# Peptides against a protein of PDB entry 4N7V: the designs that were tried, part 190

Target 1, 222 residues: chain A of PDB entry 4N7V
Amino acid sequence: TLRSITSPLVAHRLKPIRQKTKKAVVSILDSEEVCVELVKEYASQEYVKEVLQISSDGNTITIYYPNGGRGFPLADRPPSPTDNISRYSFDNLPEKYWRKYQYASRFVQLVRSKSPKITYFTRYAKCILMENSPGADFEVWFYDGVKIHKTEDFIQVIEKTGKSYTLKSESEVNSLKEEIKMYMDHANEGHRICLALESIISEEERKTRSAPFFPIIIGRKP

## One batch from the design tools (peptide; made by RFdiffusion4, then SolubleMPNN)

Design b2_p28_5_s1 (from b2_p28_5, 9 letters changed)
Fold by OpenDDE base, seed 3:
Structure b2_p28_5_s1 (fold): chain B 222 residues (1-222), chain A 28 residues (1-28)
Amino acid sequence: as target 1 above (222 residues)
Amino acid sequence: DEEIEKERQEELEKELKELFEEYEKEEE
């Protein structure tokens, strides 16, 4: 099943973006829908031959073939749906489209990992919790030039000297120089606070059912 | 601050390109 290889993508709160490659264009629209456009070139003109439009919650996929499959000239936005539109739920998506959906999902997840959800200024650093889940990316930009980037898979450290290294285990973290441990401790504290605030704010957001509270900025640079 | 955002955007663009290249490599 598709569900066994990916979860429904989540594009909520993401800013619009349009990225083109040789064979495809992937977009997040103002509506927070995600579009995958299949691109073909003919006579030095690019045409959109197929469009997958995925809802912001990833559960609905609308597929259409512009101009009866002949293609529509590539533009600054996906072509509007025409006749012969197919609509699928996530669980009913034909297997032939699974790879494209997976790609869209990876695209969205990557964008989410670079989309601030909570920005928290401490005395020493700018902390940023990103939108991706589970295990949201967390960046700490110390004002003195040290950077720590935490992901679900690793921790990257960039020291003042520009020396960069990646930590993939707790043992490696524990073997850090004492001066670096101080930065790590601060980063971890900021991370804890951001996660706590995320939980609290999300709960309030649920209760109010108003406009999204995120992204949010807490504090200011000293 | 602006430089941080710019750097993040550049990283995103780079990683997106890599993702696309990986995807298109297996596509006919």
Scores: peptide ipSAE 0.471, ipTM 0.882, DockQ to the pose 0.828; fails the geometry check
Fold by OpenDDE base, seed 2:
Structure b2_p28_5_s1 (fold): chain B 222 residues (1-222), chain A 28 residues (1-28)
Amino acid sequence: as target 1 above (222 residues)
Amino acid sequence: DEEIEKERQEELEKELKELFEEYEKEEE
């Protein structure tokens, strides 16, 4: 099943973006829907031959072939759906479209990992919790030039000198120099606080059932 | 702050390009 290889993508709260390559264009729309346009070139003109339009919650996929399959000239936005439109739920998507959906999902997940959900200013650093899940990326930009980037898979450290290295195990973290450990301790504290704030704010959102509270900024740069 | 945001955007664009290139190579 598709569910065995990926979860439904989530594009809520993401800003619009449009990225073009040789064979495809992927977009997040103002509506927070995600579009994958299949591009073909004929006589030095690019045409959109197929479009997958995915809902913001990833559960509905609308597939259409512009201009009766003849293609529509590539423009600054996806072509509008016309006659031959197919609608699928996530669990009923034909296998021939699974690769394209997976690509859209990876695209969205990458954008989410670069989209601030919570920005928290401490006395020493700007802390940023990102939108991706599970295990959201967490960045700490110390005002003195040190940077720590935490992901689900690793921790990257950039020292004042510009020296950069990646930690992939607990043993490596435990082997850090004492001066770097101080930065790591502060980063971990900021991370804990951001996660706590996320939980509290999310609970209030659930209770009020109003517009989203995220993204949010806590504090100010000293 | 603007410099940090610019750097993040540049990283995003780079990684998106790499993702696209990987996808297109698999389809060839």
Scores: peptide ipSAE 0.461, ipTM 0.880, DockQ to the pose 0.837; fails the geometry check
Fold by OpenDDE base, seed 4:
Structure b2_p28_5_s1 (fold): chain B 222 residues (1-222), chain A 28 residues (1-28)
Amino acid sequence: as target 1 above (222 residues)
Amino acid sequence: DEEIEKERQEELEKELKELFEEYEKEEE
């Protein structure tokens, strides 16, 4: 099943973006829907031959073939759906479209990993919790030039000198120089606070069911 | 702050490009 290889993508709160490659264009629309356009070139002109439009919650996939499959000239936005539109739920998506969905999901997940959910200014750093899940990315930009980037898989450290290295285990973290540990401690504290705030804010958001509370900025740069 | 945001955007664009270059290679 598709579910066995990926979860429904979640594009909520993401800003519009359009990424073109040789064979495809992937977009997040103002509506927070995700579009995958299959691109073919003919006589030095690019045409959109197939479009997958995925709902913001990833559960509905609308597939259409512009101009009855003849294609539509590539533009700055996906072509509007015309005739022969197919609509699928996530669990009913034909297997032939799974790969495209997977890469749409990866696209969205990557965008989410670069989309601030919580920005928290401390005395020493700008901390940013991102939208991706599970295990949201967490960035710490120290005002003195040190950067720490935490992901589910690793921690990247960029020192003042520009020296960069990646930590993949607790033992490696424990082997850090004392001066770097101080930055790490601060980063971890900022991370803890952001996660706590995320939980509290999300709960209040659930209760009110008003406009989204995220993204949010806490504090100000000193 | 704007510089940080710009850098993040550039990183995103780079990684997105890499992601789909890999995708397209697998489709060939």
Scores: peptide ipSAE 0.472, ipTM 0.882, DockQ to the pose 0.920
Fold by OpenDDE base, seed 1:
Structure b2_p28_5_s1 (fold): chain B 222 residues (1-222), chain A 28 residues (1-28)
Amino acid sequence: as target 1 above (222 residues)
Amino acid sequence: DEEIEKERQEELEKELKELFEEYEKEEE
């Protein structure tokens, strides 16, 4: 099943973006929908031959072939759907589209990992919790030049000298020199606070059913 | 702060390009 290789993509709260390659264009629209445009070149002109339009929650996929399959000239936005539209749920998507969906999912997940959800200023650092899940990326930019980047898979440290290294196990984290552990402790505290705030704010958002509260900025740079 | 945002955007663009290149190579 498609679900065995990827989960439905989630594009909520993401800013619009359009990324072009030789064979495709992937976009996040103002509506937070995701579009995959398949591009073919003919007579020195690029045409959109196929479009996958994926809902913001990833559960609905609308597929259409612009201009009756002849293609529509590539523009600054996806072509509008025509009358020949196929609509699928995530679990009913034909296998021939799975790779394209998986690509869209990876695209969105990458964008999410670079999209601030919570920005928190401490006395020593700018802390940023990102939108990706599970295990959201967490960045700490210390005002003195130290940077810590936490992901689900690793922790990257950039020291004042510019020395950079990656920690992939708890053993490596425990082997840090004491001066770096101080930064790590502060980063971990900031991370804890951001996760707590995320939980509290999400709960209030659920209760009020108002417009999205995220992204948020807590505090200011000293 | 603007510099941090710019750096993050540049990293995103780089990684997106790499993701696309991998995808397109598999489609050839």
Scores: peptide ipSAE 0.471, ipTM 0.882, DockQ to the pose 0.911; fails the geometry check

Design b2_p28_5_s2 (from b2_p28_5, 9 letters changed)
Fold by OpenDDE base, seed 4:
Parts: structure tokens; sequence; C-alpha cells
Structure b2_p28_5_s2 (fold): chain B 222 residues (1-222), chain A 28 residues (1-28)
């Protein structure tokens, strides 16, 4: 099943973006829908032959073939659905489209990992909790040039010198130089605060039917 | 502060490029 290889993508609160490759264009629309355009080249012109339009919650996939499959010239946005439209639920998506959906999902997940959900300015750093889940990425950009990037799988440290290394275990974290531990402590505190605020704000958001509360900015820019 | 935003944009672009390269390799 498709579910065995990926979960429904979630594009809520993501800003519009359009990424072109040789064979495809992936977009997050202003509507927070995700489009995968299959691109073919003919006579030095690129044409969109197939479009997968995925709902913001990933559960509905609309597939269409511009100009009855003849293609539509590649533009700055996906072509409008006009011909050969099919609609599928996530669980009913034909296997031939799974790879494209998976690509869209990976794309969205990457964008989410770089999309601020909470920005927290401390005295020493810009802390950013991202939109990806589970285990949202957390970045700490210290004003002195140190960077800490926490993911579910690892912690990356970039020192002032530009030296970069990855920590994958608590033992490695414990072996850090004392000077780096200070940065790590600050990063961990910022992370804790962001997670706590996320929880509180999400609960209040759930109680309301207003516009999304996220993204938010906490603290003052230096 | 602007420098941080520029660097974050650069990192995203690099990772997107990597993802695209991986996808293209699988499609060939």
Amino acid sequence: as target 1 above (222 residues)
Amino acid sequence: MKEIEEEREKELEEELKKLDEEYEEEEE
C-alpha cells in the first residue's frame, strides 16, 4: 500500500514555492495544495504532460492531463485542470502514481523542516522550531557564528571556525568540549521553551476557529 | 540577522537540489 511507504503529506502553513527539475516541477501553491508536474521536452520547448494536484492534507489527489495528454507549455504555475481529470483518495491512489506522490511528500517534508513554526530570539541566538513532524527540526543560530541543528536523528554543530560535526548519541554529546556544551545548553533550553509554547499555543488554537496562530515570533530581534 | 536568513535560504536550496538529484537518478 502507499501508506506502507509514506504518510499523507501535510502542507498546511507552508509558503508557496516552485522547484523545477529536469523531468518534473513541484510546487506548493498559495492554496497550500501541492502540485507535481511531469515535464517533457519537445523541439526545445518544455511541456507539462501530467499533473498531480494533492490537497493540503495529502488525502485527495487530483490527476489530470493537459490538452488531453498533448501537454501544455511549461509556465510559472501548473496548468489548470481541464482534461482527463481523475480524483483519488490517498488509499485509492493507483500504484503508478505512488512514486510521484512519494516525491511530493519528501519535498513537502523537506520544506517543512525548513519552515519556521516558532521563532524565538534569545540574547544569544535566533532559535527556530520547524513545521516538520514527528520530531520537528530545531535550529539555533548564535549571533557569534555558532550553529546547532537538532533533528530527530542527530545534532549537527557548526563552530565559529566553520568546523562541522554530527552527534548521534548522548555519549558523543557528553564528550563535547566545555565551550560547546554551553552552546548546547542554550540550544536545549531554547528547544524546551519552543516545545512548551507550541503545546500551549496549539491547545488554544484548537479551542478557536480563527486563523492559524502559527507561525509565531517570540522575543525581540537584536 | 539578514545574514542568517540568507544562509537558511541557501541551505534550503542546497537540500532541494540534493533531493532533486536523488529523484532524477531514480527516474533514469
Scores: peptide ipSAE 0.568, ipTM 0.884, DockQ to the pose 0.774; fails the geometry check
Fold by OpenDDE base, seed 2:
Structure b2_p28_5_s2 (fold): chain B 222 residues (1-222), chain A 28 residues (1-28)
Amino acid sequence: as target 1 above (222 residues)
Amino acid sequence: MKEIEEEREKELEEELKKLDEEYEEEEE
């Protein structure tokens, strides 16, 4: 099943983006829907031959072939759906479209890992909790040039000298130089605060049933 | 502060390029 290889993509709160490759164009729309346009070149002109339009929650996939499958000239936005439209749920998507859906999912997940959900300015750093889940990425940009990037799988450290290394276990973290441990302690505190705020704000958001509260900025810029 | 945002934008662009290259290689 498709579910065995990927989960439904989640594009909520993501800003619009359009990324062109050689064979495809992937977009997040103002509606927070995701479009994959399959591109073919004929006589030095690019044409969109197939479009997958995926709902913001990833559960509905609309597939259409512009201009009766003849293709529509590539433009600055996806072509409008025609009368030849197929609609599928995530669990009923034909296998021939799974690779394209997986690509869209990976694209969205990458964008989420770089999209601020909470920005927290401390005295020493700009801390950013991202939109990806579970285990959201967390970045700490110290004003003196040190950077710490935490993911679910690793911690990357970039020192003032530009020296970079990756930590994959608690043992490696415990073996850090004392100078670096100070930065790590600050990063961990910022991370704890962001996670606590996320929990509190999400609960209030649930109670009010209003517009999204995220993204938010906490603290003042230096 | 502008330097941080510029660097973050570059990181996103580079990661998007890698993802695109991986997808294209698998289709060949």
Scores: peptide ipSAE 0.568, ipTM 0.886, DockQ to the pose 0.791
Fold by OpenDDE base, seed 3:
Structure b2_p28_5_s2 (fold): chain B 222 residues (1-222), chain A 28 residues (1-28)
Amino acid sequence: as target 1 above (222 residues)
Amino acid sequence: MKEIEEEREKELEEELKKLDEEYEEEEE
């Protein structure tokens, strides 16, 4: 099943983006829908032959073939669906489209991991909690040039010298030199605060059912 | 501060390129 290889993508709160690759164009629209355009080249012109339009919650996939499958010239946005539109649920998507969906999902997940949900300015750093979940990426950009990037799988440290290394266990974190531990302590505190605020704000957002509260910025920009 | 945003943009572009390369390799 498709579910065995990926989960439904989630594009909520993501800013519009359009990325051209060799064989496709992937977009997040203003509507927060995700489009994958299959691109073919003919006579030095690029044409969109197939479009997968995925809902913001990833559960609905609309597939169409522009201009009756002849293709539509590549433009600055996906071609509008016209005739021969197929609509599928995530669990009913034909296998031939799974790879394209998986690609869209990976794209969205990457964008989410780079999309600020909470920006927290401390005295020493710009802390950023990202949109990807569970286990959101957390970046700490110290003003002196140190960077810490926490993911679900690892912690990357970039020192002032440009030396970079990855930590994958608590033991490795505990073995850090004292000067780096100070940065890690600050990063961990910022992370804790962002997670706490995320929880509180999300709860208030749920209660009010208003426009999205995120992204938010906390603290003063230096 | 501007440098941070520029670096973040660069990181995203690099990861997008990597994702594209991985996708192409699986199609061959």
Scores: peptide ipSAE 0.569, ipTM 0.886, DockQ to the pose 0.757
Fold by OpenDDE base, seed 5:
Structure b2_p28_5_s2 (fold): chain B 222 residues (1-222), chain A 28 residues (1-28)
Amino acid sequence: as target 1 above (222 residues)
Amino acid sequence: MKEIEEEREKELEEELKKLDEEYEEEEE
């Protein structure tokens, strides 16, 4: 099943983006829907041959073939759906579209991992909790050039010298030199604060049932 | 601050490129 290889994508709160690749154009629309345009080249002109339009919650996939399958010239936005539209639920998506959906899902997840949910300015760093879940990415950009990137799977450290390394265990973290531990301590504190605030704000958002509270900025820019 | 945002944009672009390359290879 499709569910065995990916979960429904979630594009809520993501800003519109349009990314052109060699064979496709992927867009997050103002509606927070995701479009995958499959591109073919003919006579030095690019044409959109197939479009997958995925709902913001990932549960509905609309597929259409522009201009009766002949293709529509690539533009700055997805072509409008034609009369030949197929609509599927996530669980009923034909297998031939699974890889394309998976690509869209990976794209959205990547964008989420780079989309600020909470930005927290400290005296020493710009801390950013991202939108991806579970285990949101957390970036700490120290103003002196040190960077710490925490994911669910690892911690990446970039030192002032440009030296980069990845930590995948507590033992590796514990083996850090003392000067790096100070940065890690600050990063961990910023992370704790962001997670605590995320919880509180999310609960208030739920109770109020208003417009989204996120993204938010905490502290002042230096 | 602008430098941080520029670097973040660059990182996203690089990761997107990598994802695109992986997808293209899987479609061959």
Scores: peptide ipSAE 0.567, ipTM 0.885, DockQ to the pose 0.740

Design b2_p28_5_s3 (from b2_p28_5, 9 letters changed)
Fold by OpenDDE base, seed 2:
Parts: structure tokens; C-alpha cells; sequence
Structure b2_p28_5_s3 (fold): chain B 222 residues (1-222), chain A 28 residues (1-28)
């Protein structure tokens, strides 16, 4: 099943973006829908031959072939759906479209990992919790030039000198120099606070059923 | 634009390009 290889993509709260490649154009729309346009070149002109339009929650996929499959000239936005439209749920998507959906999902997840959900200014750093899940990326930009980037898989450290290294285990973290441990301790505290705030704010969103509270900024740059 | 935001956008662009290259190689 498609579910065995990927989860439904989530494009909520993401800013619009349009990325052109050799064979495709991927977009997040103002509506927070995701479009994959398959591009073919004929006589030095690019045409959109197929479009996958995925809902913001990833659960509905609309597929259409512009101009009866003849293609529509590539433009600054996806072509409008025609009368030849197929609509699928995530669990009923034909296997021939799974790779394209997976590509869209990876694209969205990458954008989410670079999209601030919570920005928190401490006395020493700008902390940023990103939108990706599970295990959201967390960045700490110290005002003195040190940077720490935490992901689900690793921790990257950039020291004042520009020296960069990656930590992949607790043992490696425990082996850090004392100077770096101080930065790590501060980063971990900022991370804890952001996660706590995320939980509290999400609960309030659920109760009020109002517009999204995220992204948020806590504090100000000193 | 804040320097940190600019750097993050540049990182995103680079990583998107890598994702695209990987996707295209799998189609060959």
C-alpha cells in the first residue's frame, strides 16, 4: 500500500513556493494545496502533460491531463483542471502515481524542516522549532556565532572558528569539550521550552477552534 | 531580510536541488 511507504503529506501553514526541475514543477499554492506538474519539451517549448493536485492534508489527489493530454504550455502557475479529472483518496491512489506522490511528500517535508513554527529569543541565542514532524528540526543561532542544528537523526555543531561536525550518538555528545557542552545545555533548554509551548498553544487552538496560532515569535532580539 | 533567514532559504534551495537530482536519477 501507499501508506506502507509514506504518510499523507501535510502542507498546512506553509508559504507558497514554486520549484522547477528538468522533468517537473512542484508548487505549494496559496490554498496550501500541492501540485506536481509533469513537464515535457517539444520543439524547444515546455508543456505540462500531467498534473497531480494534492490537498493540504494529503488525503485527496486530483489528477488531470491538460488540453486532453496534448499538454498546456508551462506557465507561472499550474494549468486549471479540465473536464478529464480523476479524484482519489490517499488509500485508493493507483500505484502508477505512488512515486510522484512520494516525491511531493518529500518536497513538503523538506520545506517544513525549513519553516519556522516557533521562534524563541533567549539572552544568548535565537531558537527556532520547525514545522516538520515527527521530531521537528530545532536550530539555535547563538549571538556570538555558534550554531547548533538538531534533527531526529543527528546534531550538527558549528563553532565560532567555523569548525563543523556532526554528532550521531549520545556517546559523542557526552564526549564534547566542556565549552561546547555549555552551548548544548542552552540549546537543550531552549528546545524543551519550545516543545512545552507548542503543546500548550496547540491545546488552546483545539479549544478555541479559531484561526491557527502558529507561527509564533516569543521574545525579541536583544 | 535577516541574515539567518537568508541562509535558511539558501540551504532550502540547495537541498531541494539535491532532492530533484535524486528523483531524476531514479527515472533514468
Amino acid sequence: as target 1 above (222 residues)
Amino acid sequence: MEEIEKEREEELKEELEKLDEEYEKEEE
Scores: peptide ipSAE 0.416, ipTM 0.872, DockQ to the pose 0.827
Fold by OpenDDE base, seed 5:
Structure b2_p28_5_s3 (fold): chain B 222 residues (1-222), chain A 28 residues (1-28)
Amino acid sequence: as target 1 above (222 residues)
Amino acid sequence: MEEIEKEREEELKEELEKLDEEYEKEEE
C-alpha cells in the first residue's frame, strides 16, 4: 500500500513556493495545496504533460493531463485543470502514481524542515524549531558563528573555524570537547523551551479554534 | 537575521537538488 511507504503529506502553514527540477516542477500554492507538474521537452520548449494536485492534508489527489495529454507550455504556475480530471483518496491512489506522491511528500517534508514554526531569540543565539514532524528539526545559530542543527537522526555542529561534523550517538555527544558542550547545553535548553511553548500554544490554539497561531517569534535579536 | 535566512534557503535548495537527483534516478 502507499501508506506502507509514506504518510499523507502535510502542507499546512507552508509558504507558497515553486521549484523547478529537470523533469518536474513542484509547487506549494497559496491554498497550501501541492502540485507536481511532470515536464517534457519538445523542440526546445518545455510542456507540462501531467499534473498531480494534492490537498494540503495529503488525503486527496487530483490528476489531470493538460491539453488532452498533448501537454501545455510550462508557465509560472500550474496549468488549469481540464475536464478530464481524476480524483483519488490517498488510500485509493493508483500504484503508478505512488512514486510521484512520495516525491511530493519528501519535497514537502524537506520544506517543512526548513520552515520556522517557532523562532526564539536568546542572549546568545537564534533558535528555530521547524514545522516537520515527527521530531522537528531544531537549529541554533549562535551570534558568534557556531551552528547546531538537531534532527531526529543526528546533530550537526559547525564550529567557529568552519569545521563541521555530525553526531549520531550519545557517546559521540559525550565525547565533545568542553567548549562545544557549552553550546550544546544552550541549544538543548532552547530546544526544551521551544517544545514546551509549542505544546502550550498548540493547546490554546485547539481550545480557541482561531486562525493559526504559528509561526511565532519569541524575543528579539539583541 | 536576513543572513541566516539566506543560508537556510541555500541549504534548502541544495537538499532539494539532491532529492531531485534521487527522484530522477528512480525514474530510469
Scores: peptide ipSAE 0.426, ipTM 0.877, DockQ to the pose 0.846
Fold by OpenDDE base, seed 1:
Structure b2_p28_5_s3 (fold): chain B 222 residues (1-222), chain A 28 residues (1-28)
Amino acid sequence: as target 1 above (222 residues)
Amino acid sequence: MEEIEKEREEELKEELEKLDEEYEKEEE
């Protein structure tokens, strides 16, 4: 099943972006929908032959073939659907489209890992919790030049000297120099606070059914 | 602080390019 390969993509709160490759263009639209345009070149002109339009929650995939399958000239936005439109749910998507969906999902997940959800300014650092899930990326930019980047898989440290290294186990974290542990302690505290705020804000958002509260900035730039 | 945002955008672009290259190789 497609679900065994990937989960439905989630594009909520993401800013519009358009990324062109040789064979495809992937876009996050103002509507937070995701479009994969399949591009072919004929006579030095690029044409969109197929479009996958994926809903912001990833559950609905609309597939169409521009200009009756003849293709539509590549432009600065996806061509509008006209004829030959097919609509699928995530679980009913034909296998021939799974690779394209997976690519869109990876694209969105990567964008999410670089999209601030909560920005928290402390006395010593700018802390940023990202939109990706599960295990959202967390970045700490200390004002003195130290950087800590936490992901689900690793922790990257950049010291004042520019020395960079990656920690992949708890034993490696425990082997850190005491001076670096101080930065790690602060980063962990900032992370805890951001996660707590995320929970509280999300709950209030649910109760009020208001416009999205995220992204949010706590504190102020020094 | 603006420099941090620019750096993050550059990192995103580089990682997206790698993802794109991997996808294109799988399509060939």
Scores: peptide ipSAE 0.431, ipTM 0.878, DockQ to the pose 0.877
Fold by OpenDDE base, seed 4:
Structure b2_p28_5_s3 (fold): chain B 222 residues (1-222), chain A 28 residues (1-28)
Amino acid sequence: as target 1 above (222 residues)
Amino acid sequence: MEEIEKEREEELKEELEKLDEEYEKEEE
């Protein structure tokens, strides 16, 4: 099943973006829908032959073939759905489209990992909890030039000198120099606070039917 | 735009390019 290889993508609160490759264009629209355009070149002109338009919650996939599959000239946005339109739920998506959906999902997840959900200014750093899940990325930009990037899989440290290294185990974290541990402690505290705030804010958001509360900025840049 | 935001956008671009390269290789 598609679910065995990916979960429905979530594009809520993401800013519009358009990324072109040789064979495809992936976009997040103003509507927070995600489009995958299959691109083919003919006579030095690029044409969109197929479009997957995925809902912001990832559960609905609309597939269409511009000009009855003849293609539409590549533009700055996906072509409008006019011909050969099919609509699928996530669980009913034909297998031939799974790879494209997976690509869209990976794309969205990557964008989410660079999309601030909570920005928290501390005395020493700008802390940012990102939108990706599970295990949202957490970045700490210390005002003195140190950077810590936490992911579900690793912690990356960039020292003032520009020296960069990755930590993948608790043992490696425990082996850090004392001066770096101070930064790590601050980063961990900022992370804890952001997670706590995320929980509280999300609960209040659930109780309301207003505009999204996120992204949010807490504190001020010194 | 804040310098940190600009740097993050550049990091995103680089990672997207990597993802694209991986996807293209699988399509060949």
Scores: peptide ipSAE 0.434, ipTM 0.877, DockQ to the pose 0.801; fails the geometry check

